# Designs tried in a protein design run: peptides against a protein of PDB entry 5VVV. Part 101

Target 1, 276 residues: chain A of PDB entry 5VVV
Amino acid sequence: FLCGVVEGFYGRPWVMEQRKELFRRLQKWELNTYLYAPKDDYKHRMFWREMYSVEEAEQLMTLISAAREYEIEFIYAISPGLDITFSNPKEVSTLKRKLDQVSQFGCRSFALLFDDIDHNMCAADKEVFSSFAHAQVSITNEIYQYLGEPETFLFCPTEYCGTFCYPNVSQSPYLRTVGEKLLPGIEVLWTGPKVVSKEIPVESIEEVSKIIKRAPVIWDNIHANDYDQKRLFLGPYKGRSTELIPRLKGVLTNPNCEFEANYVAIHTLATWYKSN
Target 2, 276 residues: chain A of PDB entry 5VVV as posed
Amino acid sequence: FLCGVVEGFYGRPWVMEQRKELFRRLQKWELNTYLYAPKDDYKHRMFWREMYSVEEAEQLMTLISAAREYEIEFIYAISPGLDITFSNPKEVSTLKRKLDQVSQFGCRSFALLFDNIDHNMCAADKEVFSSFAHAQVSITNEIYQYLGEPETFLFCPTEYCGTFCYPNVSQSPYLRTVGEKLLPGIEVLWTGPKVVSKEIPVESIEEVSKIIKRAPVIWDNIHANDYDQKRLFLGPYKGRSTELIPRLKGVLTNPNCEFEANYVAIHTLATWYKSN

## One batch from the design tools (peptide; made by RFdiffusion4, then SolubleMPNN)

Design b2_p17_6_s2 (from b2_p17_6, 12 letters changed)
Fold by OpenDDE base, seed 4:
Structure b2_p17_6_s2 (fold): chain B 276 residues (1-276), chain A 17 residues (1-17)
Amino acid sequence: as target 1 above (276 residues)
Amino acid sequence: MYEKSKEAYKKAALADL
């Protein structure tokens, strides 16, 4: 069971010292996972093709080493979906080289994120892939296999919540393709019925699990505030029955952008997780 | 493109509140 934090927000990423402090807190609270997915990290999303500099490499190596020191699984995410051509072997090779670099930093767990992108493929991809889901699954499977089938590999669908599913969760051709074609060792991220799910009913997890053919990892936006800088979510982790735990592969909270605001959010997630 | 995707997320998240 993956339980911890996804740094998955838009806005200023956390500094390395905050991330190290996070790992210390996660360990102390018996959480086990950090997903590196800061939306405004240029080399994560906008410039995903760009290799890390020597200085950035040193920082990431130090960060990954710190995660290991605190027994926190460091999952490196990349979000190539803004402008990748899935059918272009050079793009796939570029993605491979980027993940090879991160592997050299000592990273062993990875995620491919296709959240917050247009649903349309380019003309070249339409000639090769039957659907956007087929293109995403193809590259995800290829990368997963290329990396030697790492123990933890995550996929974030473009339809990552109930409200983004067309026509709905149980009938989504996109999620059907993901469920049928995504290799079984790849986990699927899900935010619940909504982008910001006040509640995640058990039935909603059963529904999505059926179509994706696996228990999801919750990317939990309950404390996310990147969409409104005037809000801070300081309340406890709530609206999730502990009956979800046996039906999930994990829960990663995407909390407030302000690192200092997240004590209650993360601590109460830990309490929730231990209450099972 | 990026900004539109970000704004689409923000709009959806705000609508969920």
Scores: peptide ipSAE 0.688, ipTM 0.940, DockQ to the pose 0.912
Fold by OpenDDE base, seed 3:
Structure b2_p17_6_s2 (fold): chain B 276 residues (1-276), chain A 17 residues (1-17)
Amino acid sequence: as target 1 above (276 residues)
Amino acid sequence: MYEKSKEAYKKAALADL
């Protein structure tokens, strides 16, 4: 069971010292996972093709080493979906080289994210792939296999919550394709019925699990505030029955952008996780 | 392009509250 934090927000990423402090807290609270997915890290999303510099490499190596020191699984995410051409072998090779570099930093766990992108494929991809889901699954499977089938590999769908599913969760052709064609060793991220789910009913997890043919990992936006800088979420982790735990592969909270605001959010997640 | 995707997320998240 993956339990911890996703740094998955828009806005200023956390600094390396904050991330190290997070790992200390995660260990102390018996959490085990950190997903590196900062939307405004340039080489994560906008410039996903760009290799890390020597200086950036040193920082990431140090961060990954710190995660290991605190027994926290460091998952490196990349979000190529803004401008990748899925059918172009050069793009696939570029993605492979980027993840090879991160593997050299000592990273062993990875995520490929297709959240917050346009649903339209380019003309070249339409000639090769039957749908957007087929294109995403193809590259995800290829990358997963290329990396030697790492123990932890995550996929974030474009339809990552109930409200983004067309026509709905159980009838989504996109999620059906993901469920049918995504390799079984790849985990699927999900935010619940909504982007910001006040509640995640057990029935909603059973519904999505059926179509994706696996238990999801919850990307939990309950404490996310990147959508409204005037809001700060200081309340406890709530609206999730502990009956979800045996029905999930994990829970990763995407908390407030302000690192210092997240004590209650992360601590109460840990309490929730240990209560079952 | 990038800003549009971010704004779509923000709009959805705000509608969930």
Scores: peptide ipSAE 0.650, ipTM 0.935, DockQ to the pose 0.913
Fold by OpenDDE base, seed 1:
Structure b2_p17_6_s2 (fold): chain B 276 residues (1-276), chain A 17 residues (1-17)
Amino acid sequence: as target 1 above (276 residues)
Amino acid sequence: MYEKSKEAYKKAALADL
């Protein structure tokens, strides 16, 4: 069971010292996972093709080493979906080289994220792939196999919540393709019925699990505030029954952008997890 | 594309509140 934090928000990423402090807190609270997915980290999303500099490499190696020191699984995410051509072997090779570099930093767990992108494939991809889901699954499976089938590999779908599913969760051709074609060792991220789910009913997890043919990892936006800088979410982790735990592969909370605001959010997630 | 996708997320998240 993956339980911890995803740094998955828009806005200023956390600094390396905040991330190290997070790992110390995660260990102390018996949480086990950190997903590196900061939307405004340039080499994560907008410039995903660009290799890390020597200085950036030293920082990431230090961060990954710190995660290992605190027994936290460091998952490196990349979001190529803004402008990748899925059918282009050069794009696939560029993605492979980027993940090879991160593997050299000592990273062993990875994620491919296709959240918050346009649903339109380019003309070249339409000639090769029958749908957007087929294109995403193809590259994800290829990357997963290329990396030697790492123990933890995550996929974030473009339809990552109930409200984004067309026509709905149980009938989505996109999620059906993901469930049928995504290799079984790859985990699927999900935010619940909504982008910001006040509640995640057990029945909603059973519904999505059926179509994706696996238990999801919850990307939990309950404390996310990147959509409104005038709000801070300081309340407890709530609206999730502990009956979800045996039906999930994990829970990763995407909390407030302000690192210092997240004590209650993360601590109460840990209490929730241990209450099962 | 980036800003449009970000704004679509923000709009959806705000509508969920």
Scores: peptide ipSAE 0.686, ipTM 0.939, DockQ to the pose 0.913
Fold by OpenDDE base, seed 5:
Structure b2_p17_6_s2 (fold): chain B 276 residues (1-276), chain A 17 residues (1-17)
Amino acid sequence: as target 1 above (276 residues)
Amino acid sequence: MYEKSKEAYKKAALADL
């Protein structure tokens, strides 16, 4: 069971010292996972093709080493979906080289994120792939196999919540393709019925699990505030029955952008996790 | 493209509140 934090928000990323402090807190609270997915890290998303500089490499190596020191699984995410051509072997090779670089930093767990992108494939991809889901699954499977089938590999679908599913969760051709064709060792991220799910009913997890043919990892936006800088979510982790725990592969909270605001959010997630 | 995707997310998240 993956339990911890995803740094998955838009806005100013946390500094390395905040991330190290997070790892210490996660260990103390018996949480085990950190997903590195800061939307405004240019080399994570907008410039995903760009290799890390020597200085950036040193920082990431230090961060990954710190995660290991605190027995926190460091998952490196990349979001190539803004402008990748899935059918172009050069793009696939570029993605491979980027993840090879991160592997050299000591990273062993990875994520490919296809959240917050246009559903329209380019003309070249339409000639090769029958759907956007087929394109995403193809590259995800290829990368997963190329990396030697790492123990933890995550996929974030473009339809990552109930409200983004067309026509709905149980009938989504996109999620059906993901469930049928994504290799079984790849985990699927999900935010619940909504982008910001106040509640995640057990029945909603059973529904999505059926179509994706696996228990999801919850990317939990309950405390996310990147969509409204005037709000801070300081309340406890709630609206999730502990009956979800045996039906999930994990829960990663995507909390407030303000690192200092997240004590209650993360601590109460840990209490929730340990209560089952 | 990036900004449009970000704003689409923000709009959806705000509508969930």
Scores: peptide ipSAE 0.688, ipTM 0.941, DockQ to the pose 0.918

Design b2_p17_6_s3 (from b2_p17_6, 11 letters changed)
Fold by OpenDDE base, seed 1:
Formats: sequence, C-alpha cells, structure tokens
Structure b2_p17_6_s3 (fold): chain B 276 residues (1-276), chain A 17 residues (1-17)
Amino acid sequence: as target 1 above (276 residues)
Amino acid sequence: MYEKAKEAYKEAALKDL
C-alpha cells in the first residue's frame, strides 16, 4: 500500500530542504511514499524533453538518496502530454533518455502523467492510433517495459475523476481502453468522483476499479489549494472510510502549496491509514 | 496552451467544492 504525499500542485515547488524534512516526517508517521510531480517544474512538464544540468542532477541525486535514507519510496513523475507526438519515434526516444538520466540518479520508481491536457491528438497521431487512450497506453507500456518493469510505475489518466469521464465512469471508452490495454503491473492514479472530492464513497472506487481492472492509487486533492490562493486547508483528512484501504493500491495526498501548512493534513492521513 | 490547461483544472476544482 502506497501512502504519503504527491507534490503535484501548480505554483512554487518546495525547496530541497523542505522535501528532506517531509521525508523525515513521513518516516516518523510510518508513511512510505513521495511522488515528485510539481506542475511548474519546467523539466517535469513544459520542457519535459530537456535533460537535467550537472547542478540539477546533483540536487536530484541528493534528494533521492535522502528519500532512501528515510525509507521513503521516491517516485519521479513526468508530464509529456502538453505537446508530445505519440507516433514519433524521436519523441519516444527523448522520453526514454530523460528517464534513463533519472534512473542514473538512483531512482527506481516512475510515473507518466496525462492530466490537464487537450484531448485532441495531432494529425500524425490520428493516423496511427484509434484513440487518445490507445496513444497514451502504447507509450506508457513501452516506457514501462524499457525501464525493465520497475516495481512501482504509475499512470495518471486524462479522465482522472468521475466528472471528467465521458459519458460516465462505467461507460467511458477512454477508461475501458486503459483498463484493457495498460499492462497489469502499472498502477492508475484517481482523484475520486471529483477533482477535489469532499467524499470518496466505497461504491465509487468499486465502479472505477471494475473498468480499469485494478485497484487505483488515490491522488487526493482534499487539501490542495493551488486553485485558490486565498484559501488554506488546515482541517483533518476526512470523508474517506477506512473500508477504502483494502480496495486501494494507495493514497497520496496533494496538499497545500505552503509546506508549513500541511502538518494536520499529513498527520491525520497517517492516523487514518494506521486505523485499519 | 499551458495556461489554458491550468485554468481548466482550477475551474473544475472550484466547481467541485
């Protein structure tokens, strides 16, 4: 069971010292996972093709080593979906080279994210792939196999919550394609019925699990505040029955952008996880 | 393009509250 934090918000990323302090807190609270997915990190999303510099490489190696010291699984995410051409072998090779570089830093766990992108493929991709889901699954499977089938590999769908599913969760052709064609060793991220789910009913997890043919990992936006700079979410982790735990592969909370605001959010997630 | 994707997320997040 993956339990911890995703740094998955828009806005100023956390600094390396905050991330190291996070790992210490995660270990102390018996949580086990950190997902590196900061939306405004240039080499994560907007400039995903660009290799890390020598200085950036040193920082990432140090961060990954610190995660290992605290027995925290470090998952490196990349979000190529803004402008990737899925049918272009050069794009696939560029993605492989980027993940090879991160593998050399000692990273062993990875994620491909296709959240917050246009559903329209370019003309070249439309000639090769029958749908957007087929294009995403093709590259994800290829990358997963190329990396030697790592123990932890995550996929974030474009339809990552109930309200984004067309026409709905159980009838989505997109999620059906993901469930049928995504290799079984790849985990699927999900935010619940909504982008920010006040509640995640057990029945809603059973519904999505059926179509994706696996238990999801919850990307939990309950404490996310990147959509409203006037709010801080300081309340407890709530609206999730402990009956979800045996029905999930994990829970990763995407908390407030302000690192110092997240004590209650993360501590109460840990209490929830240990109460089962 | 990038700002449009971010704004679509924000609008959905605010609507879902």
Scores: peptide ipSAE 0.574, ipTM 0.921, DockQ to the pose 0.907; fails the geometry check
Fold by OpenDDE base, seed 5:
Structure b2_p17_6_s3 (fold): chain B 276 residues (1-276), chain A 17 residues (1-17)
Amino acid sequence: as target 1 above (276 residues)
Amino acid sequence: MYEKAKEAYKEAALKDL
């Protein structure tokens, strides 16, 4: 069971010292996972093709080593979906080289994120792939196999919540393709019925699990504030029955951008997790 | 392009509150 934090927000990423402090807190609270997915880290999303510099490499190596020291699984995410051409072998090779570099930093767990992108494929991809889901699954499976089928590999769908599913969760052709064609060893991220789910009913997890043919990992936006930085979400982790735990592969909270605001959010997630 | 994707997320998140 993956339980911890995703740094998945828009806005200024956490600094390396904050991330190291996070790992210390996660260990202390008996949480086990950190997903590196900061939207405004340039080489994560906007410039996903660009290799890390020597200085950036040293920082990431140090961060990954710190995660290992605190027994936290470090998952490196990349978000190529803004401008990747899925059918272009050069794009696939560029993605492989980027993940090879991160693998050399000592990273062993990875994620491909296709959240917050246009649903329309380019003309070249339409000639090769029958749907957007087929294009995403194809590259995800290829990358997963290329990396030697790592123990933890995550996929974030474009339809990552109930409200983004067309026509709905159980009838989505996109999620059906993901469920049928995504390799079984790849986990699927999900935010619940909504982008910011006040509640995640058990029945909603059973519904999505059926179509994706696996238990999801919750990307939990309950404490996310990047959409309105005038708000701070200081309340406890709530609206999730402990009956979800046996029906999930994990829960990763995407909390407030302000690192110092997240004590209650993360601590109460840990209490929730340990209550079952 | 990037701003449009970000704004779509923000609009959805704000509607969920």
Scores: peptide ipSAE 0.593, ipTM 0.925, DockQ to the pose 0.903
Fold by OpenDDE base, seed 4:
Structure b2_p17_6_s3 (fold): chain B 276 residues (1-276), chain A 17 residues (1-17)
Amino acid sequence: as target 1 above (276 residues)
Amino acid sequence: MYEKAKEAYKEAALKDL
C-alpha cells in the first residue's frame, strides 16, 4: 500500500530542504511514499525533454538519497503529454534517455502522467494509434518494460476522475482501453468522483476498479489549494471510509502549496491509514 | 497551451468545491 504525499500542484515547487523535512515527517508518521510531480518544475512537464544539468543532477541525487535514508519510496514522475508525439521514435527515445538519467540518480520508481492535457492527437499519432488511450498505454507499457519493469510504476490517466470520464466512469472507452491494455504491473492514479473529491464513496472505487481492472492509487486533492491560493486547507483528512484501504493500492495526498500548512493534512492521513 | 491546461484544471477544481 502506497501512502504519503504527491508534490503534484501548480505553483512554486517545494525546495530541497522542505522535501527532506517531508521525508523525515513521513517516516515518523509511518508513511512510505513521495511522488515527485511538481507541475511548474520545467523539466518535469513543460521542458520534459531537457536533461538535468550537473547541478540539478547533484540536487536530485541528494534528494533521492535522502528519501532512501528515511525509507521513503521516491517516485519520479514525468508529464510529457503537453507536446509529445507518441508515434515518433525520437520522442520515445528522448523520454527513455531522460528516465535513464533519473535512474542513474538512484531512482527505481517512476510515473507517467497524462493529466491536464488536450485529448486530441496529432495527425501522425492518429495514423498509428486507434485512440489517445492506445497511444498513452503503448508508450507507458514500452517505458515500463524498458526500465526493466520496476516494482512501482504509476500511470495518471487524462480521465483521472469521475467528472472527466466520457460518457461516465463505467462506460468510458478511454478507461476501458487503459484497463484492457495497460500492463498489470502498472498502477493507475485516480482523484475520485471529482478533481477535488470531498468524499470518495466505496462504490465509486468499485466502479473505477472494474473498468481499469485494478485497485487505483488515489491522488487525493482534498487539501490542494493551487487552484485558489487565497484558500488554505487546514482541516483533517476526511470523507474517506477506512473500508477504502483494502480496495486501494494507495493514497498520495496532493496538499497545500505552502509546505508549512500541511502538518494536519499529512498527519491525519497517517492516522486514517493506521486506523485499519 | 500550458496555461490553458492549468486554467482548465483550476476551473474544474473550483466547480468541485
Scores: peptide ipSAE 0.573, ipTM 0.920, DockQ to the pose 0.910
Fold by OpenDDE base, seed 3:
Structure b2_p17_6_s3 (fold): chain B 276 residues (1-276), chain A 17 residues (1-17)
Amino acid sequence: as target 1 above (276 residues)
Amino acid sequence: MYEKAKEAYKEAALKDL
């Protein structure tokens, strides 16, 4: 069971010292996972093709080493979906080389994120793939296999919540394709019925699990505030029955952008996780 | 492009509250 934090927000990424402090807190609270997915890290999303510099590499190596020191699984995410051509072997090779570099930093767990992208494939991809889901699954499976089938590999769907599913969760052709064609060792991220789910009912998890043919990992936006700079979420982790735990592969909270605001959010997640 | 994706997320997140 993956339990911890996703740094998955838009806005200023946390600094390395904050991330190290996070790892100490995660260990102390018996949480086990950190997903590196900062939207405004240029080489994560906007410039996903670009290799890390020597200086950036040193920072990431240090960060990954710190995660290991605190027994936190470091998952490196990349979000190529803004401008990748799925059918172009050069693009696939570029993605492989980027993840090879991160593997050299000592990273062993990875994620491909296709959240917050246009649903339309380019003309070249339309000639090769029957749907956007087919394109995403194809590259995800290929990368997963190329990396030697790492123990933890995550996929974030474009339809990552109930409200983004067309026509709905149980009937989504996109999620059906993901469920049917995504290799079984790849985990699927999900935010619940909504982008920011006030509640995540057990029934909603059973519904999505059926179509994706696996228990999801919750990307939990309950404490996310990157969408409204006037908001700060200081309340406890709530609206999730502990009955979800046996039905999930994990829960990763995407908390407030302000690192110092997240004590209650993360601590109460830990309490929730240990309460079943 | 990138700004548009961010704004689409924000709009959806705000709508859900």
Scores: peptide ipSAE 0.544, ipTM 0.917, DockQ to the pose 0.910

Design b2_p17_6_s4 (from b2_p17_6, 12 letters changed)
Fold by OpenDDE base, seed 5:
Structure b2_p17_6_s4 (fold): chain B 276 residues (1-276), chain A 17 residues (1-17)
Amino acid sequence: as target 1 above (276 residues)
Amino acid sequence: SYKEARERYRKEALEDL
């Protein structure tokens, strides 16, 4: 069971010292996972093709080493979906080289994120792939296999919540393709019925699990404030029955952008997880 | 674009409140 934090928000990423402090807190609270997915980290999303510099490499190596020191699984995410051409072998090769570099930093766990992108393929991809889901699954499977089938590999679908599913969760051709074609060792991220799910009912997890043919990892936006940084979500982790735990592969909270605001959010997630 | 992606997220996140 993956339990911890996704740094998945828009806005200024946390600094390396904050991330190291996070790992200390995660260990102390018996949480085990950190997903590196900061939207405004340029080489994560906007400039996903760009290799890390020597200085950036040293920082990431140090961060990954710190995660290991605190027994926190460091999952490196990349979000190529803004401008990748899935059918272009050069794009696939570029993605491979980027993940090879991160693997050289000592990273062993990875994620491909296709959240917050257009549902449209370019003309070249339409000639090769039957759907957007087929394109995403193809590259995801290829990357997963290329990396030697790492123990933890995550996929974030474009339809990552109930409200994004067309026509709905159980009938989504996109999620059906993901469920049928995504290799079984790849985990699927999900935010619940909504982008910000106040509640995640058990039946909603049963529904999505059926179509994706696996238990999801919750990307939990309950404490996310990047959509309105004038708000701070200081309340406890709530609206999730502990009956979800045996039906999930994990829960990763995407909390407030303000690192210091997240004590209650993360601590109460840990309490929730340990209450099962 | 990145800006449009963020705006879609922000819009939906606010509608979910």
Scores: peptide ipSAE 0.419, ipTM 0.895, DockQ to the pose 0.903; fails the geometry check
Fold by OpenDDE base, seed 3:
Structure b2_p17_6_s4 (fold): chain B 276 residues (1-276), chain A 17 residues (1-17)
Amino acid sequence: as target 1 above (276 residues)
Amino acid sequence: SYKEARERYRKEALEDL
């Protein structure tokens, strides 16, 4: 069971010292996972093709080593979906080389994220793939296999919540393709019925699990404030029955952008996880 | 674009509250 934090927000990423402090807190609270997915890290999303510099490499190596020191699984995410051409072998090779570089930093767990992108494929991709889901699954499976089928590999669908599913969760052709074609060792991220789910009913997890043919990992936006940084979400982790725990592969909270605001968010997630 | 994607996310996240 993956339980911890995703740094998955828009806005200023946490500094390395904050991330190290996070790892100390995660260990202290018996949480086990950190997903590196800061949307404003340019080499994560906007410039995903660009290799890390020597200085950036040293920072990431140090960060990954710190996660290991605190027994926190460091998952490196990349979000190529803004401008990747799925059918272009050069794009696939570029993605492989980027993940090879991160693998050399000592990273062993990875994520491919297709959140917050347009559903439209370019003309070249339409000639090769039957749908956007087929294109995403194809590259995800290829990368997963290329990396030697790492123990932890995550996929974030473009339809990552109930409100994004057309016509709905159980009938989504996109999620059906993901469920049927995504290799079984790849985990699927999900935010619940909504982008920011006030509640995640058990029935909603049973519904999505059926179509994706696996238990999801919750990307939990309950404490996210990147959409309105005038607000801080300081309340406890709630609206999730502990009956979800045996029905999930994990829960990763995407908390407030302000690192110091997240004590209650992360601590109460840990309490929730241990209460089962 | 990245800005459009962020704005779409922001809009949906606010509508979900």
Scores: peptide ipSAE 0.439, ipTM 0.902, DockQ to the pose 0.931
Fold by OpenDDE base, seed 4:
Structure b2_p17_6_s4 (fold): chain B 276 residues (1-276), chain A 17 residues (1-17)
Amino acid sequence: as target 1 above (276 residues)
Amino acid sequence: SYKEARERYRKEALEDL
């Protein structure tokens, strides 16, 4: 069970010292996972093709080493979906080289994210792939296999919540393709019925699990505030039955952008997790 | 675009509150 934090918000990423402090807190609270997915990290999303500099590499190596020191699984995410051409072997090779670099930093767990992108493929991809889901699954499977089938590999679908599913969760051709074609060792991220799910009913997890053919990892936006930085979500982790735990592969909270605002969010997630 | 995607996310996230 993956339980911890995803740094998955828009806005200023956390600094390395905050991330190290996070790992210390995660360990203390018996949480086990950090997903590095900051939307505004230059080389994570907008410029995903760009290799890390020597200085950036040193920082990431240090961060990954710190995660290991605190027994936190460091999952490196990349979000190529804004401008990748899935059918272009050069794009695939570029993605491979980027993940090779991160592997050299000592990272062993990875995520490929296709959240917050347009559903439209370019003309070249439409000639090769039957759907956007087929394109995403193809590259994801290839990367997963290329990396030697790491123990933890996450996929974030473009339809990552109920409201993004067309026509709905159980009938989504996109999620059906993901479920059928994504290799079984790859985990699927899900935010619940909504982008910000006030509640995640058990039935909603059963529904999505059926179509994706696996238990999801919850990317939990309950404490996310990147959509409205005038708000701080200081309340406890709630609206999730502990009955979800055996039906999930994990829960990663995507909390407030303000690092110090997240004590209650993360601590109460830990309490929730241990209450099963 | 990145901005359009972020704005879509923001709208959906706000509609969910």
Scores: peptide ipSAE 0.478, ipTM 0.910, DockQ to the pose 0.896; fails the geometry check
Fold by OpenDDE base, seed 1:
Structure b2_p17_6_s4 (fold): chain B 276 residues (1-276), chain A 17 residues (1-17)
Amino acid sequence: as target 1 above (276 residues)
Amino acid sequence: SYKEARERYRKEALEDL
């Protein structure tokens, strides 16, 4: 069971010292996972093709080593979906080389994220793939196999919540393709019925699990505040029954952008996890 | 674009509150 934090927000990323402090807190609270997915990290999303510099490599190596010291699984995410051409072998090879570089830093766990992108493929991809889901699954499976089938590999769908599913969760052709064609060793991220789910009913997890043919990992936006700079979410982790735990592969909270605001959010997630 | 994607996320996140 993956339980911890995803740094998955828009806005200023956390600094390396904040991330190291997070690992200390995660270990102390018996949580086990950190997903690196800061949307405004240039080489994560907008400039995903760019290799890390020597200085950036040293920072990432130090961060990954710190995660290992605190027994925290460091998952490196990349979001190529803004401008990747899935059918172009040069794009696929560029993605492979980027993940190879990160693997050399000592990273062993990875994620491909297709959240917050347009559903329309370019003309070249339409000639090769029958749908957007087929293109995403093809590259994800290829990368997963290329990396030697790592123990932890995550996929974030474009339809990552109930409100984004067309026409709905149980009838989505996109999620059906993901469920049927995504290799079984790849985990699927999900935010619940909504982008920010006030509640995640057990029945909603049973519904999505059926179509994706696996238990999801919750990307939990309950404490996310990147959509409204005037709000801070300081309340406890709530609206998730402990009956979800045996029905999930994990829970990763995407908390407030302000690192110092997240004590209650993360501590109460840990209490929730241990209550099962 | 990145800005359009972020704005879509922001709108959906606010509608869910």
Scores: peptide ipSAE 0.455, ipTM 0.905, DockQ to the pose 0.914

